# Peptides against a protein of PDB entry 7UQJ, part 130

Target 1, 160 residues: chain A of PDB entry 7UQJ
Amino acid sequence: PELYQNFNITPPRGVLFHGPPGTGKTLMARALAASCSSDERKITFFMRKGADILSKWVGEAERQLRLLFEEAKKHQPSIIFFDEIDGLAPVRSSKQEQIHASIVSTLLALMDGMDNRGQVIVIGATNRPDAVDPALRRPGRFDREFYFPLPDVKARFKIL

## One batch from the design tools (peptide; made by RFdiffusion4, then SolubleMPNN)

Design b2_p16_5_s1 (from b2_p16_5, 8 letters changed)
Fold by OpenDDE base, seed 4:
Structure b2_p16_5_s1 (fold): chain B 160 residues (1-160), chain C 160 residues (1-160), chain D 160 residues (1-160), chain A 16 residues (1-16)
Amino acid sequence: as target 1 above (160 residues)
Amino acid sequence: as target 1 above (160 residues)
Amino acid sequence: as target 1 above (160 residues)
Amino acid sequence: PPLQPPQPLEKEVKAP
């Protein structure tokens, strides 16, 4: 309940941050985690790169996703941030089907298995929302999407 | 000697940066590395994520930690930055005990084995100091802690 | 052609970003990727850490570099960003010669094998350009270097 | 000691 109240968002199981690279998706995910953590409520922030999970053996990637969600659940309220989630859940192209399909299926099952009562938010960041398996973008998964426009070049140069 | 003089800190073996996510711990660790590197003294900055080390097989994670500390020692003055160190050294919960315990024990031994004469600083960043094994927070390890408060929302929105 | 036009740089096979840690090299690499991606041309951004590639067995690290360059080539226009490239291609010191030499040799061969017509830019980031094998800093490889000075402490404190 | 499997390339998964 309260994690979602602090986000001022109805409890989506997942939020997709999308936009060009370097628009601050990772920084915003961290910022949201920080803004929702008060002295009374420390939010557990889990960061994973999609690519780092996918690089594991199929069975180990699945196990690591399960462990991640279990640990996020143990450390509620928590945020699971998948940076570069398109690396984890690429659109099913025919040739790499088995490895990606298993990991995506596991992530889908884990997101579907999150009780709405859980204070776990999943944030996926991608530069390519269209590269994310549409099954992840369905209700009860990454059903909210936030577009991060390119900050004006002037804004970027002030940050660099 | 001089690395620690440049840090204006008595030589802790380790410094724990803690605070809400996106408070700039990683950026500060990098900033410290940069501010302590002059033209005369290039500091070697090693960055590792706790979760990336943990995701290796136990024996390989241990070997990687050993190699990291050896390499840091070879490239003195150096900083080892563990981002998300709570992912590497979670508080010993009963069920995941063997894998985490071995990695934590290796990290402890490596930090304990650092001669105080070594120009190697270890910085651990976490959003959850309470999720870090208390054994790491003891004297001669991460015995200094710096809290990173949430930057004012206004400061963050200028960075995004 | 057009990726390099958008970068306003003659097509180097590789660009070395060097400077003190936390000077925004990684952020700049992402920013360049973003500034070069328009609605008409999505640029593929591949991020790897040098140390993460090196931590693999010699033959698998080589295979991964090959796969990386092949995938970057398939997804042109693309950027391969090696964060902490000094972790991948350390200056050849006598004792670790075989593992590092093979990975560096593979990276050299891959960079040499990139047809100048390929819309693949390789960006290496390091805090220590002198720790990068000089063979990588030769023409047709990381033959352009950009120094990232420490932003004034004031600029950094505004970003933190 | 087993290799960390290669961090997969961030495939630009082009949208189909």
Scores: peptide ipSAE 0.000, ipTM 0.166, DockQ to the pose 0.101; fails the geometry check
Fold by OpenDDE base, seed 2:
Structure b2_p16_5_s1 (fold): chain B 160 residues (1-160), chain C 160 residues (1-160), chain D 160 residues (1-160), chain A 16 residues (1-16)
Amino acid sequence: as target 1 above (160 residues)
Amino acid sequence: as target 1 above (160 residues)
Amino acid sequence: as target 1 above (160 residues)
Amino acid sequence: PPLQPPQPLEKEVKAP
């Protein structure tokens, strides 16, 4: 919230962090959640893994997503971070594809249902941006994407 | 404590972490402090902010620096982390410049007074390496510098 | 390569990074790999996920581990990073427990077979240190453990 | 229907 306010940038509803494993996507999301909090405005940070969402019973995964968005809305300003959001991608079974499609549909509806004036930012992190449903990458959803490059080897050499 | 030993490199007395805000300098310093601790050898991590050092009365800032270095020496192996060490840079008042010059002189003397065999590492973090007194960047002080690049400039600008 | 040399600590064969998700474990491992490389001494960084090791056929997972350690030995100095090494923990099926036990036994043998003078460091990262087989946490294996705390909210705010 | 715990993708541990 403060980070976005200072730059007069309308906060995206969703931001996709993508890049190789260990490029600091989750770290950046946590750092953003933190940096957007002042003494006057604490940001609430919610985190879920894509795989943990899928491990729930059919309908319970959707219920847990709804509860997460309600809780994030109640604790505004908020960041919802989905780590490994590519874990919501279909695995090679038709039955799993249907379950994944339902969960993705629920996430789409929740992101579309967020008021543009809402102080809830959704961050998705993935190592495989092409495995993320293209519907999630449309305007009003994860419409901003940030590549986390492997920080060049040289920048790290000196630190240790 | 362990990673560096394998490489036969003489450790710096001081390491300068520099790079834009949000690049993980403070996080890296904390993670280094943690990564240097084993069950047998816990590293003591001290942290101060440059601005917090300056907020002290003249002479009290110097006393607090001396006490910090004494405490770090007593709790060897130790890491002293100065966050925002560029906060020790002169602000545009002649009176502040004198105060800053005195504090920098005290820090230089403390870093020069560390025995080469001392197990105290000093890490300075800044967003403005050119605002750090060049005297601090000389051999035997902050003679190693690590640039924390912005994870691609585009990722940060859209999140801010 | 430099921080640890000052501390005269025999480098561990293995280091366990543990702490909550998004505390920067993988980022640190990558930073370590990079930081141990100079223009004269480039460190080769290998990364595997615990879950990706388990997804291989029985015996193929062991073969892939052996090949990984051989390749790391060939490209000395090297770091092998196992992300989510708790993914090698038994899932509640007796057949999976046997497969996991075999893979863990192979990893133990590979770590024990590393010459103490070898320039191969193994880093395991987990969110659940208690889910890591205690045999991996013994001397000569992952005998050093580093807790990645949730950086206190205040430490994160300053990173962005 | 219960989500079957994500079965590790390939059940076929082909024994050699």
Scores: peptide ipSAE 0.000, ipTM 0.194, DockQ to the pose 0.057; fails the geometry check
Fold by OpenDDE base, seed 3:
Structure b2_p16_5_s1 (fold): chain B 160 residues (1-160), chain C 160 residues (1-160), chain D 160 residues (1-160), chain A 16 residues (1-16)
Amino acid sequence: as target 1 above (160 residues)
Amino acid sequence: as target 1 above (160 residues)
Amino acid sequence: as target 1 above (160 residues)
Amino acid sequence: PPLQPPQPLEKEVKAP
């Protein structure tokens, strides 16, 4: 509850951060996690790259997702941040390997199985929202989207 | 044409950004993409890590490279940014797995197959230019190199 | 010697940077490398992600680690920066595949084999120091630890 | 490709 109140959003199961890479998606996810953490209430932040889940865990990616969600549930309040989520959950096509379809199906089931009363937020970050499986963008999953625009050239040169 | 004019460089097929990590190679590539984008002419920016192409697409990396270049060609004007390109195209050695040799050969062929009239720029970023296959650094490929020095300690502490 | 003097630390074989991601661990490692580099004495900076060593070099990760340390030794003074070192050297458990145990054992041996008179510093960065094999955190390995706190929300919004 | 050994779950405990 409080985690979602701190986001000032209706409690989505997931939030999709999208925009060009290095627009601060990961930074914002962390800033939000820090802002929601008090001395009395530490938020556990889980970060995974979608790509890393696929590449490191060929054949066990589903189990790793389940374990991640279970661990996040055990350590409530918690945030699960998927960076490059389009790497984990690409748009379903008839040409996709069965492995991707299975992983996406597992992620869908895990998000659907989250009780909205839980203190677990899922944040997905992508540079390509249209490359994310539309099933993940439905209500009760990643139903809120935040666009991260490129800073203007002048703003960027201040970071260089 | 215009994309290359905006870079104020003779139209290279590829530009190699090299220097220590987090010297702004990726940021510069995106700033360049943003500066070349007008309201009338959006530049499509494709980013891939060399490592991710190898690890995600074992056996399909060549096809993914072809698809990437085809997609970039379809969405002209476009930039293909390879981060960690030394992970994709390591220096050829007799001890390299045939897979790397094949992927490098595919990338070489794709860069050679780019019509210089195309509005596709390829930017490779590496921390180790000498770890990139020398064949990629030849004229008509990554024939321009930009060194990204470390900012001074004072400049960096302003980013912390 | 001089490299360690510039760090103002007793010469550890390794330094563990830990803290939330994007707290500047990688940035600090590079700033240190830059501050230790003079016009007369260039420091060679080697960066590897722990995950990338595992994923790119399945079956050759040990050899790649050996080659990395040999190359760092050849290019003294040098820094080896392992990002996400918990991905390379997770805590040993009875449930870990033999591959991780072997890679960790190789890294331990490489760190133990470093002559303290060498101008090679190893920096490991992790978000989870407790996920790093305790054997790596022993004296003569990663025996110094630096915590990187999250900047306050206000400081972070200046980077966005 | 050979199965890569499981990576430990990245749990970042944020200190406040």
Scores: peptide ipSAE 0.009, ipTM 0.244, DockQ to the pose 0.105; fails the geometry check

Design b2_p16_5_s1 (from b2_p16_5, 8 letters changed)
Fold by OpenDDE base, seed 5:
Structure b2_p16_5_s1 (fold): chain B 160 residues (1-160), chain C 160 residues (1-160), chain D 160 residues (1-160), chain A 16 residues (1-16)
Amino acid sequence: as target 1 above (160 residues)
Amino acid sequence: as target 1 above (160 residues)
Amino acid sequence: as target 1 above (160 residues)
Amino acid sequence: PPLQPPQPLEKEVKAP
């Protein structure tokens, strides 16, 4: 939020962090939240896992998503970090697909419903960007994507 | 410590983790501490921020550094992690330069005074390696440097 | 593997990384894999998510777990990192409980079937250690637990 | 049930 406000840039509604697991996507999201938190402006960092959202009954998962976005708006500037947003992607079973599709649809609606004035950034982290619903990767949603490469081996060898 | 001792390698006295904010420097330092902890040998992880060291009066900052190194030695094998060690570097004001120079001098003396047999590793993390006093980057101090690249720079520029 | 072999320590079969989300459990597991990889001995790092294991049909999830452990044994020294191992815990629905119980049972059997000579370490990461089946936390399985605290400014952590 | 080909194990074989 602050970074974008300081630049007079409309904060991206959504940012997709993708890359191999343990490349520090979650850490980067937290570090971004921390780095965007000044003494004057604390950014509220919200975190959810894709799997934890799905572990709730469809209607409760939706309600929890709505409450999360409302709380993020209430505590703006804020970052909503969805770790493993690919965990919201339909598991390839017809009954789970409907459950996943409902939750993804709710997330889409919540991202679309974020006023351009809302200092809420949504960061999705995934190890499989191609497993994320293409609708989430459209403009006005997760329209920015960031690749997290493996930390190259050469940095590793000297730590040993 | 242990990793290097097991290889009959003189453990580096100091390691500088550098790279852009949120690249996982602090996390890697914690990671190394946990990785070097076995059931038989718990590594004690000490953490300080450069700014927090400076926020104390000069003499108290020095005393706290000395106490930190003594405690690290007492609880060896240990890791001292200085987060934002560039925060110990003089901000370019003459009066702050003297204060910072004293603290840096104390840190240099403490690193030089570490017996080669001491299972104490000092990890400094910085976002600005060039802001770290060159004296800290000399052999026997922070003589190893590890770059924590941003997960894809092109990614950051689109966030901005 | 190497760290424990170099110590003549029987590598723990399983290590549970627990702590608040984005405390760097996944990054730690990768850093461990990196730090245990020397030029002479490459540690093969395998990674699975709890949710991805469950996303497969019960019999296919079991088969994939078996294949994972066989492959880890074939490519030893190796680390199997289960990110979100709490995602293998039964979601509180009777039909899902049976599916989860089967997968957990298979994981238990695979961990028990690891020869003490196998250079395979299993790392489970969770944000909710209490959501991990107590059977997985028994001796010979995830018998070591490492807390990943939130980076609070002041905290000494004994990595217990 | 169609045997979906095993998704390539992202063997991050860390080459040295």
Scores: peptide ipSAE 0.000, ipTM 0.226, DockQ to the pose 0.045; fails the geometry check

Design b2_p16_5_s2 (from b2_p16_5, 6 letters changed)
Fold by OpenDDE base, seed 5:
Structure b2_p16_5_s2 (fold): chain B 160 residues (1-160), chain C 160 residues (1-160), chain D 160 residues (1-160), chain A 16 residues (1-16)
Amino acid sequence: as target 1 above (160 residues)
Amino acid sequence: as target 1 above (160 residues)
Amino acid sequence: as target 1 above (160 residues)
Amino acid sequence: PPLQPPQPLEREVVPP
């Protein structure tokens, strides 16, 4: 947040963290939230899991997404972290595809509806960036992508 | 793995990593696999996600678990990491409960069937240890539990 | 600790975790402490901050370090985690340099005085490995260094 | 599957 403010760069509405599982994507999102928090400016960190949006919020997932974005705006500066955002992508069953498509459409609309002045950053984390709907990866949405490599095998050996 | 071998302590068949989301459970499991791998002894790291076992392996989940444990035994020393192992716990619908109960039963049998001499460690990660079937948390299964606290607020500032 | 004991490798007296802020150094140290703890052998995790050693323990920092190492030895197996160990490095003021040099000298002496049989591991974390006194990075002290990479430099630069 | 009641918006104020 503040890093972007100082450069007069419109904070990216969405940032996609991608890389192999267990590369610290979620940890980094938390660490970034912590890093951007000061004594004067606490960042509110909202965390949701893609699969939970589908499974726990079935039939209300869209409403819960709207409420999440409203609450994030209300508690700005804020970070919305979607862990496993690929979990919003359709599993190959037609009924599930429709539900997933609706949720993705709602997320798109919410990301598009974020006024550029909102101190709300959306971070999506995925192990499968190609499973994320390409519409989410467009400018004005998750327009920044960050690869989390596996910790270097050499860094690994030194730990031993 | 090797830590437990030298104390003549039967390596715990299973280790449960639990704690709030984004506390680096998966990262730690990878780092442990990494840190137990030497130039001479590479630990094979198998990663599965609880929800994937249910959703992607529907009807074959039990077979895929068996194959996973066989492959882990074949490539010992090895770590089987179950991310979100609570995703194997029943969602309270009767039909899903039966499928979940079957998969959990298979996992229990596989953990019980691990010969004490096998250099295979199972790591389960969950954000909800209480959602993990108590049968999995018994001695000879996930008998060791490690809490991943939220990085201390003060520790968070220092990471920054 | 125990990994090193098992190979008859003298457990490294010190391990330096270094890398950019927010790369999970502190989290890794905690999780390593947790992962090395068993029901029978709980690893005692001591955490200190480099800057706190200077600021909170002004005039007693050396004594507090001695007490910390004694307490760690008493509660072995143990991990002493120094977060921001570069905070023990002199800030460029002559008076502060003397205080920092004294504290670093005490830490060196404590690390040198660790009998090879002590199940005490010292983990230092820093964002600035080059700000860590080279004397601390010598064999028998922080002789192992682990780089916590940024998630891809392109990833970080795009966050910027 | 029976819908779990919508979990209250877990917000974590990341302390500084």
Scores: peptide ipSAE 0.018, ipTM 0.375, DockQ to the pose 0.070; fails the geometry check
Fold by OpenDDE base, seed 4:
Structure b2_p16_5_s2 (fold): chain B 160 residues (1-160), chain C 160 residues (1-160), chain D 160 residues (1-160), chain A 16 residues (1-16)
Amino acid sequence: as target 1 above (160 residues)
Amino acid sequence: as target 1 above (160 residues)
Amino acid sequence: as target 1 above (160 residues)
Amino acid sequence: PPLQPPQPLEREVVPP
């Protein structure tokens, strides 16, 4: 929010962080949340794992997404971070269509239903942008993408 | 334990790591556990997320905390790391009082019940020290605090 | 997979990352997943916490492990990363035998049942290799171990 | 049935 306000940029509804695992996507999402939080404007950060929404909420995942977006809206300015979003919204393959399709449909509807004035940013992190349903990567949803390259092997060896 | 023994310092019962998200609090808590572990003295590290204790254990969270502290005491020297401790022990706000209050009360009692001779260190990490119940920040509990500033933008770019 | 293919090495069924906490085991597991993923060969990364499998799935943990391995097999090439695997498969101590023993037995059977031709790598991370059931550390399971030393204090200060 | 009670909404207020 503030970062975008300071730059006179309309905050994107959704940002996709993609790149190899361990490139700091989750750390960056948290870090962006932190950098956008000031003494005057505390940002509420919501973290969910895509696979956790599916696995924990078999039959209730749609409701949990709705509740998450409602809670994020109540606690504006807020960031919803979906870690491993490909686990939540995989590309629709024929055999597991119904459960995943309804969750994806719900997430799409929730992202589309975010009023442009809402100070809610959705960040999806994935290692596999092509495993994310293309419908999520459309304008008004995850319409901005940030690639996280592997840190140079030298940088990795310094982090490890 | 050993770090404090080598310095002839009485180990604090509780240490609060606070600072913006993605400042490496969890990494540091892990790292401190590591630095205190030697070949002669292996430290048992217990990690729990505050929100996970609340969520997973609705109605059993108090028992899970008791079990955690008992397990930590059995496996001395040990570190109990509460990541996102503000999720476990939020400041008592009027609307969600009973469940959170009982968990906080249990955590307080467990921290107070740690015999000073126990080689159990409790580390709480939070992005929001002010969202942690002040009762936890009192002497004999989380009475030491470490602030984790945002790594300089240059340091972040090296981690990413 | 590819890393091992490029080196003409048969991928181990299981790799144990051990070392002090905060030595980047989780980051490395993700990073290895990334380095093994190419444009031609996207690796599916599954992350589970050992303690989460136990706590979330009291009475269903075995089924969740089966489902995880089946899902990993469907999405080959894949990595299953068990963070804090000592929480999933602790050394069998007398008093809590039945639940932990059945989960360990299931994990052993799943690892043994991985056909050598499966492009599924299992990475277990622990701070306490000695707290992992020795049955998991046998050939055909977590038969490769990587020790993560504490990064030099200077390296830690650069990561934090 | 998911044996886990619903995850509370992880609400992390990022401090300034």
Scores: peptide ipSAE 0.018, ipTM 0.206, DockQ to the pose 0.117; fails the geometry check
Fold by OpenDDE base, seed 3:
Structure b2_p16_5_s2 (fold): chain B 160 residues (1-160), chain C 160 residues (1-160), chain D 160 residues (1-160), chain A 16 residues (1-16)
Amino acid sequence: as target 1 above (160 residues)
Amino acid sequence: as target 1 above (160 residues)
Amino acid sequence: as target 1 above (160 residues)
Amino acid sequence: PPLQPPQPLEREVVPP
């Protein structure tokens, strides 16, 4: 956020962190939230797991997403971190997942409805970027992707 | 330490973690300490920030370094992690930093005085490896370096 | 692993990483695996999520755990990382979770059956250490605990 | 698996 203002960069609405599990996606998202927080301007960090929204909120998942985005908007500046976003927004390929399709549609609408002037950043983390609905990866949504490579094994060996 | 003996590798007295801020250097150092710990043989993890030793211990920084290394030696096996080691051990190039030069000299002497049989590993983390005195990067000191790459730079810049 | 052999340290059979979500537990575990890997001696890193073993392998979870530990044993030196271990091994307090109790018993037996000479380290990560069955936290199992505090905000800023 | 009751919105204020 602050780094963007100083560079006149339009802050991304959404950032997709992808890479092998345990490459620090969640840590990075938290680190971003913390780094953008000042004593005067605390960033509110909202974290949800994609699978939790599906499993814990069956039938209310859309409402919970709306509430999450409204709460994030009320507590601006804020970061919404979706861990395992592929669990929330699977690729729309199977006719059997109408419920998932509706949740994805709600998430799309919520991301599109974020005014670019809003101080809400959405970060999605996945181990499987190809399992995330391509509609979420379009401009104005998760329009930025970060590959979290496995830290080089050779580099780590020299550490121990 | 033990990883090095099995490979007939002289255990590095010191490892320099370098890379852009928040590439997980501190986290890695803690993980290493943790992974090397057993119920029978807990690794003691000492963490200091380079800037903190300068700012908090003005005039006593050398003594504090000595005490730290002595304590690490008493609590072997141990890891000393210097976060922001460039704050402690700046390049000796500026005539105005006689105090810094003495601290660097003390750190050099402490690292040189560690018997290779000592179960003390020193990890230095920096965002600016070129700001670390080259004398610290010599064999028998911080003789191993790990680059912590940014997760794609374009990505990180877009998150902040 | 190797850091234990050379010091005649009984390698901890298990390490519990606990702390708030996104404190880098998974990254750390991967970092440890990679740090212990050399070109000659690659550490095999097995990662499972506790909830995935329950949900994906209903009725076969015990067999999958056995296979995982056998495979880890075949590919020594190895790390088994259980992310969200509280999802696999909840506290046995509810009479309704007989299936969970059996999985926990299998995990206990597998950890107890690891000969201390085995080059298999088990890392469990949780956000809720109190939700992990205390039997798993006993000596010879997850006998070491690492609290991953929220990285200090200053440290996080440096993460980016 | 039984539907778990909706858990309250966990927000974490990341301290500065």
Scores: peptide ipSAE 0.012, ipTM 0.242, DockQ to the pose 0.076; fails the geometry check

Design b2_p16_5_s2 (from b2_p16_5, 6 letters changed)
Fold by OpenDDE base, seed 2:
Structure b2_p16_5_s2 (fold): chain B 160 residues (1-160), chain C 160 residues (1-160), chain D 160 residues (1-160), chain A 16 residues (1-16)
Amino acid sequence: as target 1 above (160 residues)
Amino acid sequence: as target 1 above (160 residues)
Amino acid sequence: as target 1 above (160 residues)
Amino acid sequence: PPLQPPQPLEREVVPP
């Protein structure tokens, strides 16, 4: 609740940040973590890269996700940030069905298993919202989406 | 010495950049490299990611670190940037003791073996300064620390 | 043609973004994609990391490049962005000759096979323009180069 | 997973 009090918004379980890469999705997820930690409570920020979970932990990815959610629950209030979540939960393409299906189902179960009163926010960042399994974009999961537009080139040249 | 003449600062052997990820630690390390190269001498910038050294070079990580420091010494003035240095030198957790202990000891020896007159600056970037082995944060190693605050969300919305 | 009408510039087949990493090459490539999509046509943005093409697709890298260019051609107007293109097409060092030579030759053939009238722009980003095979920097390929200077440290402190 | 071949020393020359 506290993380979203300033926005009068019921805290979603999951927020999907989508937009062209380098639009600052990761940087906004972190800015949100900081802005929410300015009140007396340090927010614990967990970051994982979707492709790293699949590639480093073949056969352990499910266990690593469970451990991540347990640690996040233990260190409330917390933010779990998945960078490149499309790498973790690609839309079911026929050739990769079994391994990806288990990881997606695990992530879904972990998001569904979070009590709505939990101070754990899950942020997924993707460059391809349409490459994310639609099951993750349902209510109670990544049910809020924020588009990160490209900074206007003119705005950028003023920063450089 | 020359790299810090403009700042009236005794050149540290090592500088730790810490702060929330995406605060631009890597971008500042590079900005320092460029600002120091504007005078007639090209600075050689070496970048390594801590987790990549451990994961790609199991058993060769020590040799790769030695080669990196030798190349940096050969191409003075130079900057060695370790991104995610907490991945390279995690605080001694009981379960990973032997492999990490050797890499940390090697990095310590390489930093201690640099003559203070060498034009080699080591920059470590981490999101978790407390996850970096305290031995690296001692005088003559990463003895200067710079905190990278999160950009104020308001400042960021003015840039976007 | 349309992508560059606002600049009175003949659309290059390829643009090389070079400069220190974190200077925002990736972020500019994306800003270009967005600025060019503000007129009634959505630009399709394809991103690949050079090292990922080599490492994930040993023996299939050529096929993956072909598929990428076919998809980009199918979804015109489009931008193909190669991040860390020096990882995909390193200058021929004697020890890696055969595998890199085939991928470089494939990329060259794909760039040469694009009709100048195609609405496909290829952007390569590198931190080491001199580590990119000179054959890629020839006319009709990456024949335009943009240097990304480091943001002045002072400009950065104004943004923070 | 097979040991990826040694990546060449990323030596970035920061241009002036």
Scores: peptide ipSAE 0.007, ipTM 0.242, DockQ to the pose 0.102; fails the geometry check

